Peptides against a protein of PDB entry 5TUV. Designs and how they scored, part 15

Target 1, 107 residues: chain A of PDB entry 5TUV
Amino acid sequence: KEVIDRLRYLKAEIEDLELKERELDQQKLWLQQSIKNVMDDSINNRFSYVTHEDICNCFNGDTLLAIQAPSGTQLEVPIPEMGQNGQKKYQINLKSHSGPIHVLLIN
Target 2, 107 residues: chain B of PDB entry 5TUV
Amino acid sequence: AQECQNLEVERQRRLERIKQKQSQLQELILQQIAFKNLVQRNRHAEQQASRPPPPNSVIHLPFIIVNTSKKTVIDCSISNDKFEYLFNFDNTFEIHDDIEVLKRMGM

## One batch from the design tools (peptide; aimed at target 1 V77, target 2 T92 D97)

Design b1_p12_8_s2 (made by RFdiffusion4, then SolubleMPNN; from b1_p12_8, 7 letters changed)
Fold by OpenDDE base, seed 3:
Structure b1_p12_8_s2 (fold): chain B 107 residues (1-107), chain C 107 residues (1-107), chain A 12 residues (1-12)
Amino acid sequence: as target 1 above (107 residues)
Amino acid sequence: as target 2 above (107 residues)
Amino acid sequence: SYTPNGWSFTLQ
């Protein structure tokens, strides 16, 4: 009887959790669209940038590359493989379909 | 008993998904706030300066930051139209998206 | 973060 009661409780709770999850999914979609609209606004787009100073303040003295590319640009970081000389190969592959990619050396 | 165990596993799975989705929603909210703050900062700065910043002094969104050791050798191959980039590193690197940068900036 | 594993994503 305790098992039966536990089963009923669990089924009811799972049903409630399903509803909650669907609610969160809808909220996510709405918020994502809202963000897109804000970023696509002409005025906001004009001022959507950071400076070299901003970047330098965020990171230490390592080599910093800034890569600016259009939305939708594909970035691939393959699993490191051994090169011809026995050294591991670390790569970043970028492919844009909407416009040019710009690279800046920050420091 | 087995049915009860199965439902308990399912319940826990759903709870974890909900927790993850709640966290993701909070991140999206922070992203939107950070972006709006960035735009406001830049608009004010340009108004005070009465001019936009030099084109090569800013990084427009969306972007990524690549961070690697000063000792890392970096080679870059660029397509003629600058739509495709291939970076080769002889050591490990870090990638940070614009969202993380805005967080570090305190936006 | 460091990229110990291969991954892919799309800039947004």
Scores: peptide ipSAE 0.339, ipTM 0.888, DockQ to the pose 0.843
OpenDDE base, seeds 1, 2, 4, 5: peptide ipSAE 0.335, 0.318, 0.327, 0.325; ipTM 0.890, 0.885, 0.888, 0.888; seed 1 fails the geometry check

Design b1_p12_8_s3 (made by RFdiffusion4, then SolubleMPNN; from b1_p12_8, 6 letters changed)
Fold by OpenDDE base, seed 3:
Structure b1_p12_8_s3 (fold): chain B 107 residues (1-107), chain C 107 residues (1-107), chain A 12 residues (1-12)
Amino acid sequence: as target 1 above (107 residues)
Amino acid sequence: as target 2 above (107 residues)
Amino acid sequence: SKKPDGWSFTLS
């Protein structure tokens, strides 16, 4: 019947989609490794920076902080909660495990 | 039948996941391209200048940009662990990763 | 763009 045919079609399509999804997963892993290799290259690493001018051209009108930290640094932005005097707490927590954190005031 | 409906739901779910993964893959490709362009730009610039930029004039990857109102009071403290930083803001802020910055730079 | 809405991520 029509239902049986629809079931067969759906099952076959789902199987094809599973294959497609696995293909995409593998491509992602490969590309991620490629990116790491490129960034870890000594020459590329030497030139992997932006300038103050670059940042200023991207943003305007507000206070800008640049925080440079090693790869693997954990960044936490907790949900704002009420603090002292009823003021909400807005926080950024950073934890580095491999090197120092550098903070710059851009403007 | 109910089985047919269940499979249709599953099919749709898989299609959405695939769409998301395709988008993520495209973003990774763009990231790699942007990074390579950045490196090329900086390498050329330093060659023309015959010297590297001053150490405090550049922001090395990886980094984040914190954007907040000029009225926002920012407090930064380093914990007993030198690798742990705490930023306190009296108002909301935005965080932009280096990937987004490179995009805005047109890399 | 990230907002203070309970974020947690690792720099890379």
Scores: peptide ipSAE 0.376, ipTM 0.891, DockQ to the pose 0.947
OpenDDE base, seeds 1, 2, 4, 5: peptide ipSAE 0.372, 0.361, 0.376, 0.366; ipTM 0.892, 0.889, 0.892, 0.891; seed 1 fails the geometry check

Design b1_p12_8_s4 (made by RFdiffusion4, then SolubleMPNN; from b1_p12_8, 7 letters changed)
Fold by OpenDDE base, seed 4:
Structure b1_p12_8_s4 (fold): chain B 107 residues (1-107), chain C 107 residues (1-107), chain A 12 residues (1-12)
Amino acid sequence: as target 1 above (107 residues)
Amino acid sequence: as target 2 above (107 residues)
Amino acid sequence: SYLPIGWSFTLQ
């Protein structure tokens, strides 16, 4: 029947899609590792920076803070709560486990 | 018929998931390219200058950028070891990671 | 851009 043929076709296609998805998953893992290796290279690490000018060119009109922290630093932005004065509290919490955090005021 | 419909739904779900994974993979590729371009730019610039940039004139990866109104009051509490930071804002802000910054820079 | 509401993640 047509239904049986359609079922067989769909199952075969799904199987092919499963293979494709696994391929993409593997490619992602390899690429992620490649990126890590490139970034961890001593020479690349030495030159892995942006300038204040770079940042200013990307943003305008507001106060800009650059927060430099080691990989693995935890960042949390809690849901804003009302203060006792009726003013909402907006917060950023940072916790590093491997090194100090450095904050730069850009403008 | 019901089985056929179920498989068609599954097929579509897998196709969308694959599309998402392909997009994510492309983003990773762009990240690696952007980083390599950044390193190349900086390396060339330092070669021309025959010196590294001043230590506090650059922002080393990884970093985030926080932008907020110039009228926003920002308070910062820092642990003695600078491993913990608490930022308080009296207004909203935006956070941008280094990946986005590199994109905006055209890397 | 991140919406700074209810976010929790690690820097990479």
Scores: peptide ipSAE 0.317, ipTM 0.889, DockQ to the pose 0.901
OpenDDE base, seeds 1, 2, 3, 5: peptide ipSAE 0.294, 0.311, 0.303, 0.316; ipTM 0.888, 0.885, 0.886, 0.888

## One batch from the design tools (peptide; aimed at target 1 P80 M82)

Design b2_p13_1 (made by RFdiffusion4)
Pose (drawn by RFdiffusion4):
Structure b2_p13_1 (pose): chain A 104 residues (1-83, 87-107), chain B 106 residues (1-49, 51-107), chain P 13 residues (1-13)
Amino acid sequence: KEVIDRLRYLKAEIEDLELKERELDQQKLWLQQSIKNVMDDSINNRFSYVTHEDICNCFNGDTLLAIQAPSGTQLEVPIPEMGQKKYQINLKSHSGPIHVLLIN
Amino acid sequence: AQECQNLEVERQRRLERIKQKQSQLQELILQQIAFKNLVQRNRHAEQQARPPPPNSVIHLPFIIVNTSKKTVIDCSISNDKFEYLFNFDNTFEIHDDIEVLKRMGM
Amino acid sequence: EEEKIEEEEEEFE
């Protein structure tokens, strides 16, 4: 039948696709780890910053609010319901205080 | 028969997912070279100049909140711990550290 | 989310 070896063929490709994902899952997990190791060198943390000019060049006009918090800080944004609509940002930081810079 | 329809749908799924994973994989690489160059760029600027801490500098990780000039922004801290509440009377946009690093080149 | 906002606006009217 046309269908029964449409199966054997498809069932022969997905393992290549399955192993390709396993490989891609391993590559991603120790690429992320290598990224974590670089952003926590003490020397590299010293220069891991951006200036006002950089922000202004990438955001034309308007009011800009820069919010800095430690890693793992959670940011929750509810739906714009009505109660006047509510546009709000819920910020939870357990590892430390947050720093807010008003960009001009 | 339906074991044929199930695997063709599953195949495309795996394909569409494996493709997106290869995309975020190179994005992660781009994230590292952009971070390395950003660090190298700041070191070079410090050899021609040190900028003060609370001003003119934003440390990673961070977010950029963009809204209209006529928009009023409120900041509230309550009795509950480890909580921050920002209110806007109008719409806003949130951008990440990764995107701004891309917009500036590397 | 857009459908929920439209339903809430119709109920409020």

Design b2_p13_1_s1 (made by RFdiffusion4, then SolubleMPNN; from b2_p13_1, 8 letters changed)
Fold by OpenDDE base, seed 5:
Structure b2_p13_1_s1 (fold): chain B 107 residues (1-107), chain C 107 residues (1-107), chain A 13 residues (1-13)
Amino acid sequence: as target 1 above (107 residues)
Amino acid sequence: as target 2 above (107 residues)
Amino acid sequence: SEELLELQEKLLE
């Protein structure tokens, strides 16, 4: 009887959790679409930028590259491997399919 | 008994997924708020200045920031159409997306 | 710095 009662309780709880999970999934999809719509708005798009000062204030005195690339641009960072001189290779590969990539040096 | 254990494992798995999804949803909300705040800031700033910022002084979303030591040597290979970029670094680097930048800006 | 500007120019070429 105790086992049966526990089974019933667990099944009911799992059902409630399934509903909650689906609700969250739907909310995520809605919000993602909302963000897209807001960003694609012509007025918002016009003002969707940061300044060099903004970036400099966010980071230390290191060399900073700002890479502006269209959404969907492929970014690959290979695992560092030993190069010809025994030095690890550090690389970034970018491939855009929808527009040009723009690079700015900051600092 | 075994069925109870299986359901308890499933219950816990679902609870963890829900927790993760809740966190992801909160992040999306913050992203949307940050973007809206950015737009408002820029609109106000341009109104006060009575002009848009110089084109090369701003970074339009979406973008990424790459930071590395000032001593790091960076080589870049660019395709003819600027759709493909290959960056080579002689040392480690960090990559930050625009979302993180907006967070650091306090948007 | 001038070096950074040169790097920027190189990157933009």
Scores: peptide ipSAE 0.044, ipTM 0.879, DockQ to the pose 0.025
OpenDDE base, seeds 1, 2, 3, 4: peptide ipSAE 0.040, 0.023, 0.041, 0.039; ipTM 0.878, 0.872, 0.878, 0.878

Design b2_p13_1_s2 (made by RFdiffusion4, then SolubleMPNN; from b2_p13_1, 9 letters changed)
Fold by OpenDDE base, seed 1:
Structure b2_p13_1_s2 (fold): chain B 107 residues (1-107), chain C 107 residues (1-107), chain A 13 residues (1-13)
Amino acid sequence: as target 1 above (107 residues)
Amino acid sequence: as target 2 above (107 residues)
Amino acid sequence: SEKLLEEQLKKLE
């Protein structure tokens, strides 16, 4: 009797959780579309930038490169391996398909 | 019963997924707010200055920040069309996306 | 452009 009641309770709860999960999925899709619309707006796009000062305030003491690339740009960071000279290779590979990449030295 | 145990495991799994989705939604909301705040800040700043910033003084979204030691030697190879970049470092580096930067900026 | 960037990077080294 107790087991049967527990089973019934669990099944009902799981059904409620399924509904909640679907609700969250719908909310995520809505929010993602909203963000896209906001960022694609011409006025917002015009003002969607940070300054050198902004970056310097976020990071200190090191060399900082800012790489601006269009959406969809491929970023590859290979696992460091030994090079021909026995030194580990640290690399970044960028490939854009839709526009040029711009690099700025911040400090 | 084994069935009860199976349902309890499933229930817990669903609860964890829901928790993760809730967290992801919160992050998306924060991203949207940060972006809107950035746009508002820049609009106000340009109004006060009565001019836009110089094109090479700002970093337009989307972007990434590469952080490395001042002692790190960086070599850069660029394609003719600027669609492909290869960076070589003689030491380790860190990469930060624009979302993280906006968070650090307090947007 | 590439040369300019390289020169700027060397200044930081």
Scores: peptide ipSAE 0.068, ipTM 0.880, DockQ to the pose 0.029
OpenDDE base, seeds 2, 3, 4, 5: peptide ipSAE 0.062, 0.043, 0.055, 0.061; ipTM 0.879, 0.873, 0.879, 0.881

Design b2_p13_1_s3 (made by RFdiffusion4, then SolubleMPNN; from b2_p13_1, 9 letters changed)
Fold by OpenDDE base, seed 5:
Structure b2_p13_1_s3 (fold): chain B 107 residues (1-107), chain C 107 residues (1-107), chain A 13 residues (1-13)
Amino acid sequence: as target 1 above (107 residues)
Amino acid sequence: as target 2 above (107 residues)
Amino acid sequence: SEELLELQEKLLS
């Protein structure tokens, strides 16, 4: 009896959790669409930028590359491995399909 | 019973997923707020200056920031496809997306 | 880096 009651309780709770999870999934979907709409707005797009000063204030003392690329650009960072010259290779591969990639040097 | 234990494991799994989804949703909300704040800031700044910033002084979203030591040698090559870029570093680097940058900016 | 600056100039031109 105790086991049966526990099973029934757990099943009911899991059903409630399923509903909650679906609700969250929907909220995420709507929010993602909202963000997209906001960013795609012509006025917002015009003002969707950061300055060199902004970036410099966020990072200290390093060489900074700002890479502006279209949405959907593929970014690959291979696992560092030993090169032929005995030096580890550190690489970034970018592949854009919808426009040019713009690179700015900061500092 | 074994079935009861299985359901308890499932329950816990679902609870953890829900928690993760709630956190992700909160992050999306913050991202949207940060973006709106950025746009508002820039609009106000341009109004005060009565001009837009110089084109080469700003980084338009979406972008990424790569930071590395000033001693790091960086080589960039463009592949046969003009939309493909290869960056080679002789030392480690860090990559930060625009979302993280906006957070660091306090947006 | 001078090399990076050259790259930037190339990309901005």
Scores: peptide ipSAE 0.063, ipTM 0.881, DockQ to the pose 0.023
OpenDDE base, seeds 1, 2, 3, 4: peptide ipSAE 0.057, 0.063, 0.058, 0.058; ipTM 0.879, 0.878, 0.879, 0.879

Design b2_p13_1_s4 (made by RFdiffusion4, then SolubleMPNN; from b2_p13_1, 10 letters changed)
Fold by OpenDDE base, seed 3:
Structure b2_p13_1_s4 (fold): chain B 107 residues (1-107), chain C 107 residues (1-107), chain A 13 residues (1-13)
Amino acid sequence: as target 1 above (107 residues)
Amino acid sequence: as target 2 above (107 residues)
Amino acid sequence: SEKELLEQLKELL
């Protein structure tokens, strides 16, 4: 009897969780569309930038590269492999499809 | 008994997914708020200056920040397709999202 | 995590 009751309870809870998960999925979809609309707005797009000062305030002591690329640009960071000189090879590969990539040295 | 165990595993799996989705949704909300705050800041700044910033003084979204030691040698090459960029580093680096930058800025 | 960040970057760009 206890096992049967536990089964019934678990099934009911799982059903409730399914509903909750669907609700969250819909909320995410709605919010993503909202974000897209906000970012695509002409005024917002015009002012969607940070300054060198902003970046410098966020980081210290290291060399900083800022890479601006169009949405949809492919970013690949391969697993470091040993190079010809016995040194590990560290790489970033970028491929844009819709526009130029802009690189700035901050520090 | 086995059925109960299976349902308990499923329940736990669903609970974890829901928790993750809740966290992701909260992050999206914060991202949107941060973006709106950024736009407002920039609009106000340009109004006071009565001039937009120089083109090369700002980094437009979306962007990434690459952080590496000052001792790191960085080579950048552009492929025949001018939309492809290859960065080579002789040491490790960190990549930061523009979203993270906005967070660090306190947006 | 580094993996999470990379995935986020790929999606954002």
Scores: peptide ipSAE 0.091, ipTM 0.879, DockQ to the pose 0.042
OpenDDE base, seeds 1, 2, 4, 5: peptide ipSAE 0.058, 0.054, 0.047, 0.043; ipTM 0.869, 0.867, 0.869, 0.870

Design b2_p13_2 (made by RFdiffusion4)
Pose (drawn by RFdiffusion4):
Structure b2_p13_2 (pose): chain A 104 residues (1-83, 87-107), chain B 106 residues (1-49, 51-107), chain P 13 residues (1-13)
Amino acid sequence: KEVIDRLRYLKAEIEDLELKERELDQQKLWLQQSIKNVMDDSINNRFSYVTHEDICNCFNGDTLLAIQAPSGTQLEVPIPEMGQKKYQINLKSHSGPIHVLLIN
Amino acid sequence: AQECQNLEVERQRRLERIKQKQSQLQELILQQIAFKNLVQRNRHAEQQARPPPPNSVIHLPFIIVNTSKKTVIDCSISNDKFEYLFNFDNTFEIHDDIEVLKRMGM
Amino acid sequence: IEFESFKVEDLEF
């Protein structure tokens, strides 16, 4: 039949696809680890910053609000319902205080 | 027969997912070289100049909130701990550290 | 920060 070896063929490809994903899952997990190791060198943390000019060059006009918080800080944004509509940002920081810079 | 329809749908799924994973994989690489160059760029600027801490500098990680000039922004802290509430009377946009690093080049 | 970029859109009720 045309269907029964449409199966055997498809069932022979997905393992290549399955192993390719396992490989891609391993590559991603220790690429992320290598990223974590670089952003926590003490020397590299010293220069891991951006200036006002950089932000202004990438955001034309308007009011810009820069919010800095430690890693793992959670940001929650509810739906714009009505109650006047509500546009709000719920920030939760357990590891430390947040720093807010108003860009001009 | 439906064991044929199930695997063809599953195949495309795996394909569409394996493709997106290869995309975020190179984005993660791009994230590192952009971060390395950003660090190298700041070191070179400090040899020609040190900028003060609370001003003119934003440390990673961070977010950029963009809204209209006529938009009023309120900041509220309550009795509950580890909570921050920002209110806007109009729409806004949030951008990440990764994106700004891309927009600036590297 | 555990958040992706996002644009808040106006909704109709």

Design b2_p13_2_s1 (made by RFdiffusion4, then SolubleMPNN; from b2_p13_2, 7 letters changed)
Fold by OpenDDE base, seed 3:
Structure b2_p13_2_s1 (fold): chain B 107 residues (1-107), chain C 107 residues (1-107), chain A 13 residues (1-13)
Amino acid sequence: as target 1 above (107 residues)
Amino acid sequence: as target 2 above (107 residues)
Amino acid sequence: IKVKSLKVEDVSY
């Protein structure tokens, strides 16, 4: 029957999709490790930076803060709430556990 | 049949997950390429200059860029050890990660 | 540029 054939087709396709998804998961894991290794290399790390010029070329007309912090630094951006003065509070909270945070005013 | 409908829903869910994972994988590939290009650029630049850039002229990865209107008032409170930062804005802001910056730089 | 204050304080989260 048509229904039986459809069921069989769908089941077979789902099995193929499961295999594809697992393949992608493995590839992602491998690539993530590769990226980590490249970034952790001492030579690469030494040259892992951008300049003020680089940032200015990417953004125009606004105030720009560059915040450099160690990997794993906690970044919290609370949902804006009304303050006591009736103004919405826009905040960024940063907490590092492994080193100091450095802030640069670009524009 | 109800079973066919259930499997079709599952199939569609898996297809969407696969699509998302494929996109994420592509982004990781581009990230790695961009990083390698950045390192190469900086190595070449320092070689030509025969010196590293001034310490406060560069932003080391990982970093974020906070972009806000030139009219926005920004207050920053810093802990003694510089491990904690609190930013207050009187208006909305955007946050861009280093990956996005590298993309905008054309790396 | 309207950075009104940059001060060192005891901040805890």
Scores: peptide ipSAE 0.086, ipTM 0.880, DockQ to the pose 0.036
OpenDDE base, seeds 1, 2, 4, 5: peptide ipSAE 0.073, 0.077, 0.075, 0.065; ipTM 0.880, 0.879, 0.880, 0.878

Design b2_p13_2_s2 (made by RFdiffusion4, then SolubleMPNN; from b2_p13_2, 7 letters changed)
Fold by OpenDDE base, seed 5:
Structure b2_p13_2_s2 (fold): chain B 107 residues (1-107), chain C 107 residues (1-107), chain A 13 residues (1-13)
Amino acid sequence: as target 1 above (107 residues)
Amino acid sequence: as target 2 above (107 residues)
Amino acid sequence: IKAKSLKVKDVEY
């Protein structure tokens, strides 16, 4: 009896959790679309930028590359491996499909 | 019973997923707020200056920031159409997305 | 972009 009651309780709770999870999934989709719409708005797009000062204030003492690329640009960072010269290779591969990539050096 | 244990494991799994989804949703909300704040800031700044910023002084979203030591040597290979970039670093680097930058900016 | 620690080369694909 106790086991049966526990099973029933757990099953009911899991069903409630399923509903909650679906609700969250829908909210996520809605919010993602909302963000997209806001960013794609012509006025917002015009003002969707940061300055060199902004970037410099966020990072200290390093070489900074600002890479502006279209949405959907592929970013690949291979696992560092030992090169032929005994030096580890650190690489970034970028591939855009919708427009040119722009790189700014900030120091 | 074994069935109870199985359902309890499933319950816990679902609870953890829900928690993760809630956190992700909150992050999306913050992203949207940060973006809106950025736009407002820039609009106000341009109004005060009575001009837009110089084109090469700003980084338009979406972007990423690559952070590396000033001693790091960076070799960049660029395709003719600027759709493909290969960066080679002789040392480690960090990548930060625009979302993280906006957070660091306090947006 | 060009700096002491940054070399940019055009590559044909």
Scores: peptide ipSAE 0.053, ipTM 0.879, DockQ to the pose 0.037
OpenDDE base, seeds 1, 2, 3, 4: peptide ipSAE 0.065, 0.046, 0.045, 0.052; ipTM 0.879, 0.877, 0.880, 0.878; seed 1 fails the geometry check

Design b2_p13_2_s4 (made by RFdiffusion4, then SolubleMPNN; from b2_p13_2, 7 letters changed)
Fold by OpenDDE base, seed 1:
Structure b2_p13_2_s4 (fold): chain B 107 residues (1-107), chain C 107 residues (1-107), chain A 13 residues (1-13)
Amino acid sequence: as target 1 above (107 residues)
Amino acid sequence: as target 2 above (107 residues)
Amino acid sequence: IKVKSLKVKDVEY
């Protein structure tokens, strides 16, 4: 019967897709570990920076702040709400647990 | 017939999930390449200059960029240990991560 | 603290 054949086909295909998904999950794991290893390398870490010129070339005309913080630093951007002064509050909250935060004015 | 339909829905769901995972892997690969290119660029530049850049002239990864109007007034409160920062803006702002910056740099 | 008082790029000599 056509329906029975279709069922068999679909089940087989789903099984193949399950294998493919597991393969992709493993690839992601390996790639994430690779990136971590590359970034944690002492030589790479020494040269892992951008310049003011780099930032200025990426953005035009506005005030730019660069905030360097350790990995794992908490970043909170509250939804703008009306403050006591009747103005919307636009805020950024940063909390580091492993080291100091450094802020640079680019322009 | 209903079982066929259920399996077809499941198949499609898995196909979409696989597609998403494939795109995520591609992005991770691009991130790794961009980082390696950044390191190579900086290493070469420092070799040519025969010195590292001044500490306050560069932004070390990881970082974020805050972009706002030149008319925006920004107030910053800093903790004693520089582990906590509170930024107050009188207008809207944009936040960009280091990955996006590297992309804009063409790394 | 106003943003204008934050650290800026160092001059390269």
Scores: peptide ipSAE 0.085, ipTM 0.880, DockQ to the pose 0.025
OpenDDE base, seeds 2, 3, 4, 5: peptide ipSAE 0.059, 0.056, 0.120, 0.058; ipTM 0.876, 0.876, 0.881, 0.878; seeds 2, 4 fail the geometry check

Design b2_p13_3 (made by RFdiffusion4; failed a check: the pose's geometry)
Pose (drawn by RFdiffusion4):
Structure b2_p13_3 (pose): chain A 104 residues (1-83, 87-107), chain B 106 residues (1-49, 51-107), chain P 13 residues (1-13)
Amino acid sequence: KEVIDRLRYLKAEIEDLELKERELDQQKLWLQQSIKNVMDDSINNRFSYVTHEDICNCFNGDTLLAIQAPSGTQLEVPIPEMGQKKYQINLKSHSGPIHVLLIN
Amino acid sequence: AQECQNLEVERQRRLERIKQKQSQLQELILQQIAFKNLVQRNRHAEQQARPPPPNSVIHLPFIIVNTSKKTVIDCSISNDKFEYLFNFDNTFEIHDDIEVLKRMGM
Amino acid sequence: IEFESLKVEDVDI
């Protein structure tokens, strides 16, 4: 039949696809780990910053609010319902205080 | 028969997912070289100048909130701990550290 | 920060 070996063929390709994903899952997990190791060198943390000019060059006009918090800080944005509509940002920081810079 | 329809749908799924994973994989690489160059760029600027801490500098990680000039922004802290509430009377946008690093080049 | 970029749009209610 045309269908029974449309199976054997498809069932022979997914393992290549399955192993490819396993490989891609391993590559991503220790690429992320190498990224964590670089952003926590004490020397590298010293220069891990951006200036006002940089932000102004990438955001034309308007009011800009820069919010800085430690890693793992959670940011929750509810739906714009009505109650006047509500546009709000719920920030939760357990590891430390947050720093807010008003960009001009 | 339906074991044929199930695997064809599953195949495309795996394909569409394996593709997206290869995309976020190179984005993660781009994230590192952009971070490395950003660090190298700041070290060079400090040899021609040190900028003060609370001003003119934003440390990673961070977010950028963009809204209209006529938009009023409120900041509220309550009795509950580890909570921050920002209110806007109008729409806004949130951008990440990764995107701003891309927009500036590297 | 555990968050992706977002554009908050007006919703018809």

